# Peptides against a protein of PDB entry 5EIB: the designs that were tried, part 75

Target 1, 366 residues: chain A of PDB entry 5EIB
Amino acid sequence: VDLEPGTMDSVRSGPFGQIFRPDNFVFGQSGAGNNWAKGHYTEGAELVDSVLDVVRKESESCDCLQGFQLTHSLGGGTGSGMGTLLISKIREEYPDRIMNTFSVMPSPKVSDTVVEPYNATLSVHQLVENTDETYCIDNEALYDICFRTLKLTTPTYGDLNHLVSATMSGVTTCLRFPGQLNADLRKLAVNMVPFPRLHFFMPGFAPLTSRGSQQYRALTVPELTQQMFDSKNMMAACDPRHGRYLTVAAIFRGRMSMKEVDEQMLNVQNKNSSYFVEWIPNNVKTAVCDIPPRGLKMSATFIGNSTAIQELFKRISEQFTAMFRRKAFLHWYTGEGMDEMEFTEAESNMNDLVSEYQQYQDATAD
Target 2, 366 residues: chain A of PDB entry 5EIB as posed
Amino acid sequence: VDLEPGTMDSVRSGPFGQIFRPDNFVFGQSGAGNNWAKGHYTEGAELVDSVLDVVRKESESCDCLQGFQLTHSLGGGTGSGMGTLLISKIREEYPDRIMNTFSVMPSPKVSDTVVEPYNATLSVHQLVENTDETYSIDNEALYDICFRTLKLTTPTYGDLNHLVSATMSGVTTCLRFPGQLNADLRKLAVNMVPFPRLHFFMPGFAPLTSRGSQQYRALTVPELTQQMFDSKNMMAACDPRHGRYLTVAAIFRGRMSMKEVDEQMLNVQNKNSSYFVEWIPNNVKTAVCDIPPRGLKMSATFIGNSTAIQELFKRISEQFTAMFRRKAFLHWYTGEGMDEMEFTEAESNMNDLVSEYQQYQDATAD

## One batch from the design tools (peptide; made by RFdiffusion4, then SolubleMPNN)

Design b2_p13_1_s1 (from b2_p13_1, 8 letters changed)
Fold by OpenDDE base, seed 4:
Structure b2_p13_1_s1 (fold): chain B 366 residues (1-366), chain A 13 residues (1-13)
Amino acid sequence: as target 1 above (366 residues)
Amino acid sequence: SELEERLERRRAE
C-alpha cells in the first residue's frame, strides 16, 4: 500500500514482486507530502476503504487468522498517517485479533524532513492505543550499526533495509517454524507484554552482516549471546543499561546445543541482573530453531521489552516540543482538518507512556 | 534515492 504509484512499480519489478497478488497493490496518486494529516484524514482516508476491502478478502481466505502485521515508517506521511489510520480501522473491525507492527522511527541524523517529530508523535499516540506489539526500528540505530559495526563508509538504503529484513526474519522465526516458543502472535503478546500499553520492543540481531559481506565467520553460541545483549546490536537507539528489561525473548537459529544456549542465557542474565526487573518471574524466554537464516550457519535475534525505550520517546518528544512551541509548520496539518488539540493529546499520551516506563523501572514489586 | 541523499548528508557532518 502506498499513496504514490512509483513505490508499487518498484516492488512489482523487484525480485519478489510476483509473490504478491496484483489486486493487493493498492495505491494513490498524490502522496502524503510527509504530512501525517494527509495520510490520516485526506489522501489516506480516500484510499483506506479500498485497502480494507483487500484486508477483508485476505482475512476471509485465512483458515485461522491470528492478526495483522504492518510495516511502516513514522517519519513519512503515508506510513505514519495512513498506516495508523489502517491500524485504527482494522482494530475496530477485528478487535479480537493481534495488531503487530514494525515501526521505523525517524532520526534527524538520517533525515532532514523537519516535520518528522510531528508525524512520529502523532503515530506513537495511535500505536499506544491500537497495537498489541510494536517493534521499534530506529533509522539512527540502523545507520550507526552500518557505519560503526559493519564499517560501511557510505551506508546505503540497501544496507539499512538488509538489517530490517534480517530482524523481521529473526523475530518471525517462531511463527514460521513449528514447535517453537511464541508460536503465535497471542503467545508472543502474553510472554512479552506484561502491561498492555508497554508493548514497544527493542529488536536486535547477531551476527550483524552487510549485504555482500559473506565474509562473516560463523559465531559461537557465547559470541552470539554476548552480541545479542550488546547495546550496539540494538536496532532502537536506546541503551538497555539505562533501564530495566521487563521481558526478553531470544531466538537462536542453526544447529547448536540447547544446553549451551541455556547456559549462556543464564550467564548473561546473571551478569546483567541489575538490568532486569526481579518481580516478573520467568521474564526471559529462549527458543532454538534448527533452521539457520539464509547465508548464515547460526544467528540470534533479540526481542527486548525494556524501560530504556523511553529514551527513544523522550528524544521524539523533545524534538516535537521544540517545533510545536514555535507552531512551526502547524498550518500544514490544520489545513488538512487537524486541530492543535490533537498534537497536545498525542504529546501528553507519549509523555504518560514515558512516565509509565519510569514507574516500572523504579518498581521493586508488582 | 531520498534516503541515500540523507545518508550522504549525514556522512558529511
Scores: peptide ipSAE 0.012, ipTM 0.466, DockQ to the pose 0.018; fails the geometry check
Fold by OpenDDE base, seed 5:
Structure b2_p13_1_s1 (fold): chain B 366 residues (1-366), chain A 13 residues (1-13)
Amino acid sequence: as target 1 above (366 residues)
Amino acid sequence: SELEERLERRRAE
């Protein structure tokens, strides 16, 4: 789905364009112009019914519909505005199904789109209320991984998207192979989301290895475990050491010893015990799938529900507040039918979310 | 791409 036709043509002409049904390509003509309100109330609202028709058709074809997965950007107008509109509409029609998102967070270091703080704040407000699980993917973190870890001198969107795809493949492993931990979206939510509003995850993937070092790197369970818990390996621009893990899931792939995995997972928890809440029992879950990802002997995917994610929301909130106090570009949103009250409500809800994360970070076992 | 241009600007800093 896109509000611009050119994106859909690019996907269709791409290496995997033929795997999608032609009728499942729904697109507009005008785009959102990086305006959340155009995506949510005008251009997106005109297209949403056509998307919902496709969603219904595909849902009816499912033997067992678990839920929905959306991949979108929160900085743009289409992914943020229309994406959150779709989430809302799908939630209304399928209230008993899981809503899962891969949400790309804007970073001022990667984007020059001035209104990204508005689009992100308005989107987060919708995600807090209408999603069950949100993987927070930060373009800043992806860039830093590409540059620092992968030693790419000139990271491209292709390089960033490769990390996203590897992570998406990793976190969905348990859904795609039978007999795994978190074998359905609802079980994942039960294990990862102790409090309904605190459903924003820090993803990570291992191994991340520079091309020059690939030949020298042994893929071992200890190395995967160590890298997976490294703050530099997080695909959200938050340091887990500045917060506490509420819950963690680790998904190992490849032929490895379950005993060794359990030993290394216990070791990393013990070494990092100060970064876990003590009042959530059994808050670390581990899965092992014998089938490695293509081109790797083994991998590990990390899902962290950490109170450190508040750093991401604080960053967005600070940027939002700085713009909103000046009423910068508000007329672009109000001209599409928005009220200024919706901005203040979104800001308030995001600040409440930050306060909730901080409260649980500071909570002690009674 | 717009990203590549931004990334180039960031490398020049």
Scores: peptide ipSAE 0.014, ipTM 0.468, DockQ to the pose 0.017; fails the geometry check
Fold by OpenDDE base, seed 2:
Structure b2_p13_1_s1 (fold): chain B 366 residues (1-366), chain A 13 residues (1-13)
Amino acid sequence: as target 1 above (366 residues)
Amino acid sequence: SELEERLERRRAE
């Protein structure tokens, strides 16, 4: 789905364009112009019914519909505005199904779009209310991984998207292969989301190895475990050491010893015990799938629900406040039918979310 | 691509 036809044509002409049904390509002509309001109230609102018709058709073809997975950006107009409109409409029609998102957070270092803080804040407000699980993916964190860890001198979109695709493949492993922990979206939510509003995840993937060092590294369970819990391996721009993990899931893939995995997972928890809340028992879940990812002997995927994610929301909030206080570009949104009150409500809800994370970070077992 | 240009700008910073 896109409000621009050129993006869809690029996907269709790409190496995997033929895997999608032609009728499932839904697109507009005008784009969103990086405006959330165009995506949510005007251009996106004109297209949303056509998308919902496709969603209904595909849902009816499912023997057992668990829920929905949406991949979108929060900095643009289409992914943020139309994406959150779709989430809202799908939730209204399917209130008992899980809503899962892969949400690309805007980074000031990657994007020149000045209105990204508005688009992100308005989107986060919708995600807090209408999603059950949100994987936070930060382009800054992806760039830093590519540059520092992978030793890529000039990271490309292809390099960033490779990390995203590997992570998406990792977190969905339990959904795609039988006999796993978190075998459905609802079980994942039960294990990962102790409080309904606190459903924003920090993903990570291992191994991440530079081309120059690949020849010398035997992939081991200890190395995967260590890298997976390293702050530099997080795909969200927050430091887990500044917060506490509410819940963690680790998904190992490949032929390995379950005993060794359990030992290493216990060791890493004990070593990092100060970074876990003590009042949530059994808050770390581990799964092992015997089927490795393509091109690797083994991998580990990390899902963290950490109070440190508040750093991401605080950063967005600070940028939002600085713009909104000046009413900068606000007329672009109000001209599409938005009220200033919606901005204030979105800001308030995001600040409440930050306060909730801080409360649980400071909570002690009484 | 637009991102490659953005990434190049970040590298120059």
Scores: peptide ipSAE 0.013, ipTM 0.443, DockQ to the pose 0.017; fails the geometry check
Fold by OpenDDE base, seed 3:
Structure b2_p13_1_s1 (fold): chain B 366 residues (1-366), chain A 13 residues (1-13)
Amino acid sequence: as target 1 above (366 residues)
Amino acid sequence: SELEERLERRRAE
């Protein structure tokens, strides 16, 4: 789904374009112009019913509908505005189904789109209320992984997308292979989300391999375990050492000893005990899938629900506040039918979310 | 792509 036709043509011409049904390509003509309000109230609102018709059709054809997964950007107008509109409409029609998102966070170091803080803040407000699970993917973190860790001198969109795809494949492993821990989206939510509003995850992946470096690194279980907990492997621009993990899931793939995995997972928790909340029992879940990812003998995918994610929201809030105080570009949003109150409500809700994360970070066992 | 242009700008910084 997009408000721009060119994106759909790129997907169709891509290496995986043929896996999608032609009738499931729903697109507009005008785009959102990086305006959340165009995505949410005007251009996106005109297209959303056509998307919902496809969603209904696909849902009716499903033997056991668990929920929905949305991949979108929060910096643009389509992914942010129309994406959150779609989430809201799907949640209304399917209230008992899990809403999962892969949400790409804007970074001021990667984007020149001045209104990204508005789009992100307005989106986060919707995600707090209408999603059950949100994987936070930061373009800055992805770039830094490519540049610093993968030593790619010139990271491409393809390199960033490779990291995203590896992560998406990792976090969905348990959903795609029977007999695993977190075998459905609801079980994942139960294990990862102790508090309904605190459903924003930091993903990580090991081994970090570029498309060009198909050099099979024989990684061991200890190396995978160490790498997946390394702050440099987090795909969200926050340092887990600045917060505490509420919950963690680790998904190992490949032929390995479950005993060795459990031993290494216990060891890493014990070494990093200060970075976990002590009042949530059994807050680390581990899964092992015997089927490795394509081109790797083994991998590990990390899902962290950490209070450190507040750093991401604080960054967005600071940028939002700096723009909103100046009333910069507000007329572009209000002209599409938004009220200024929606900005203040979104800001307030995001600040409340930050305060909630801080409260649980500072909480001690009684 | 817009992202590639953004990444190129970040490399120039």
Scores: peptide ipSAE 0.016, ipTM 0.469, DockQ to the pose 0.018; fails the geometry check

Design b2_p13_1_s2 (from b2_p13_1, 5 letters changed)
Fold by OpenDDE base, seed 4:
Structure b2_p13_1_s2 (fold): chain B 366 residues (1-366), chain A 13 residues (1-13)
Amino acid sequence: as target 1 above (366 residues)
Amino acid sequence: SELEARLAARRAQ
């Protein structure tokens, strides 16, 4: 789905364009112009019914519908505005199904779109209420990985999207291969989300590889385990050492010893015990899939529900506040039918979420 | 791409 036709044409003409049904390409003509309000209330609202018709048709064709997966950006107008509109509408029609998102967080390091903090804050407000599981894929972190870790002098969207694709492939491993931990979306939610509003995940991947870079060295299980818990491998720009893990899932892929994985996972938990809450027992889950990702001998994917995710939301909130206090560009949103109160409500709800994470970070076992 | 240009400009700082 897009509010611009060119994106759909690019997907259709791409190497995998034929895997999608032609009738499932739903697109507008005018785009959202990086405006959440255009995506949510005007241009997106005109297109949403046609998308819902496709969603219903595909849902009815499922033998066992678990839920929905949305991949979207929070900095743009379409992914943020129309994406959250779709989430709301789907939640209304399918309240018993899991809503899962891959939400790309904006960063000034990646984009000069000045209104991205508005689009992100308005989106997070919707995601807090209407999703069950949200993977926070932060363009800040992706840029830092590309530049600092992968030593890419000029990170591109292609480089960032390579990391996104590796992460998405990693976190969906258990859904795609039988006999794994968290083999369905609901089981993932049960294991990862102890409190309904605290459903924002920081993903991580090891080994980190750039597009066109071959890793000549096979990583070991200890190296993978150490890397996936390293803050430098997190796809969200948060330091886990500044918070506490509520829950963790680790997904190993490739031919390896389960015993070695369990030993290394125990070791990393013990070394990092101060960064876990003590009042959630058995809060680390491990899966091993014998099938490695393409081009790698082995990998590890990390999913963390950490109170450190508040660093991401604080960053967005600070950027939002700096613009909103000046009413900068606000007329672009109000002109599409929004009220200034909706901005204040969204900011308030995101700040409440930050406060909730901090409360659970500071909580001790009685 | 515009992104590549912006990312390049930021690295030059």
Scores: peptide ipSAE 0.012, ipTM 0.430, DockQ to the pose 0.017; fails the geometry check
Fold by OpenDDE base, seed 5:
Structure b2_p13_1_s2 (fold): chain B 366 residues (1-366), chain A 13 residues (1-13)
Amino acid sequence: as target 1 above (366 residues)
Amino acid sequence: SELEARLAARRAQ
């Protein structure tokens, strides 16, 4: 789905374009112009019914519908505005199904779109209420990984999207292969989300290796385990050491000893015990899939529900507040039918979310 | 890409 026709042509001409049904390409003509309100109230609202018709048709063809997965950006107009409109409409029609998102967070390091803080804040407000699971994929973290860890002098969208695809492949491993932990979206939610509003995940992937060092690196279970818990490997620009893990899932892929995995997972938890909440028993889950990812002998994917995610929301909130106090560009949104109250409600809800994370960070076992 | 253009513009500064 896109509000621009050219994006669909790019997908269709891509290496995997033929896996999608032609009738499932739904697109507009005008785009959203990086405006959340155009995506949510005008251009997106004109297209949403056509998308819902496709969603219904595909849902009816499912033997066992678990839920929905949306991949979108929060900095643009289509992914943010129309994406959250679709989430809302799907949730209204399918209230008992899991809503899962891969939400790409904007960064001033990657994009110069001045209104990204508005689009992100308005989107987060919708995601807090209308999603059950959200993987926070932060363009700031992706850029920093590409530049610092992968030693890419000029990170491209292709380089960032490669990390996104590796992460998406990792976190969906248990859904795609039978007999694993979190084999369905609902089980994932039960294991990862102890409190309904606190459903924003920090994903991570190992190995992350520069092209120059790839040939010299032996992949071992200890190295994967250490790297997946390293703050530098988080796909969200948060330091886990500044918060506490509520829940963790680790997904290992490849031929390895389950005993060695369990030993290393216990060791990393013990070493980092101060960074876990003590009042959630058995809050670390581990899965091992014998099927490695393409091009690797083994990998590990991390899913963290950490109170450190508040750093991401604080960053967005600070940028939002600085623009909103000046009423900068508000007329672009109000001209599409938005009220200024929607901005203040979105800001308030995101600040409440930050406060909730802080409360659970400071909570002790009484 | 738009990103490459923006990154090129930032490097030119």
Scores: peptide ipSAE 0.013, ipTM 0.427, DockQ to the pose 0.016
Fold by OpenDDE base, seed 3:
Structure b2_p13_1_s2 (fold): chain B 366 residues (1-366), chain A 13 residues (1-13)
Amino acid sequence: as target 1 above (366 residues)
Amino acid sequence: SELEARLAARRAQ
């Protein structure tokens, strides 16, 4: 789905263009112009019914519909505005199904779109209310991984999207292979989300290796475990050492010893015990899938629900506040039918979310 | 790509 036709043509001409039904390509003509309000109230609102018709058709073809997975950006008008409109409409029609998102967070390091703080804040407000699980994929973190870890001097969107695709493949492993931990979206939510509003995850993928180091790297369970819990490997731009993990899931792929995995997971948890809440029992879950990802002997995917994620929201809030105090570009949103009150409500809800994370970070076992 | 051009322009700054 896009509000621009050119993206659909690129998908159709791509190596996987033929795996999608032609009727499932829903697109507009005008685009959102990086405006959340165009995505949510005007251009996106004109297109949403045609998307919902496709969603209904595909949902009816499912033997066992678990829920929905949306991949979108929060900086652009289509992914943010139309994406959150679509989430709201799907939630209304399918209230008993899981809403899962892969939400790409904007960064001033990667994009020049000045209104990204508005689009992100307005989107987070919708995600807090209408999603059950949100993987926070921060373009800043992706850029830093590409630059620092992968040693890419000039990271591209292709390089960033490669990290996203590896992570998405990793976190969905248990959904695609039978007999695994978190084998369905609802079970993942039960294991990962102790408090309904606190459903924002820090994803990570291992191994991440620079081209120059690939030939020297032995893939081992200890190395995967160490890299997966490294703050520099988080695909959300927050330091888990500045908060506490509420819950963690680790998904190992490849032929490995379950005993070795359990030992390494216990060791990393014990070494990092100060970074876990003490009052949530059994808050670390581990899965092992014998099938490695393509091109790797083994991998590990990390899913963390950490109070450190508040750093991401604080960054967005600070940028939002600095723009909103100046009433910068507000007329672009109000001209599409938004009220200034919607900005204040979105800011308030995001600040409340930050306060909730802080409260649980500071909570002690009674 | 337009992004590569923008990223290159930012690096040239």
Scores: peptide ipSAE 0.014, ipTM 0.398, DockQ to the pose 0.016; fails the geometry check
Fold by OpenDDE base, seed 1:
Structure b2_p13_1_s2 (fold): chain B 366 residues (1-366), chain A 13 residues (1-13)
Amino acid sequence: as target 1 above (366 residues)
Amino acid sequence: SELEARLAARRAQ
């Protein structure tokens, strides 16, 4: 789905364009112009029914519909505005299904789109209310991984998207292979989301190795375990050491000893016990899938529900507030039929979310 | 894309 036709042409011409049904390409002509309100109230609202018709058709074809997965950006107009409209409409029609998202957070280090803080804040307001699980993927964190860890002098969108694709493949492993922990979206939500509003995840993938060091690095369970818990390996721009993990899932892939995995996972929890809440028992879950990802002998994917994610929301909120106080570009949104009150409501809800994360960070077992 | 141009400009610094 896109409000621009050129994106759909790129997907069709891509190496996997033929795996999608032609009728499942739904697109507009005018785009959203990086405006959430165009995506949500005007251009996106004209297209949403056509998307819902496709969603219904595909849902009826499922033997067992677990839920939905949306991949979108929060900085643009289509992914943010139309994406959240679509989430709202799907949630209304399928209230008993899981809503999962892969949400790309905007970063001023990657994009100069001035209105991204508005688009992101308005989107997060919708995600707090209408999703069950949201993987937070920050373009800044991806860029830093490419530059610092992968030693790419000039990271591209292709390099960033490669990390995203590896992570998406990792976190969906348990859904795609039988007999795993978190084998369905509902079980994942039960294990990862102790409080309904606190459903924003920090993902990570290992191994991440520079091309120059790949020849010298042994892929071992200890190395994977160490790397996935490293703050520099997080794909959200927050430091886990500034917060506490509410829940963690680790998904190992490849032929390895389950005993060794359990030992290393226990060791890393014990070494980092100060970064976990003590009042959620058995809050770390581990899965092992014998099937490695393509091109690797083994991998590990990390999913963290951490109170440190508030750093990401605080950053967005600060940028939002600085613009909104000046009413900068507000006429672009109000001109599409949006009320100014919705900005204040979205800001308030994001600040409440930050306060909730802080409350649970400071909570003790006593 | 404008972003590719920006990423390229940051690469040139």
Scores: peptide ipSAE 0.006, ipTM 0.419, DockQ to the pose 0.016; fails the geometry check

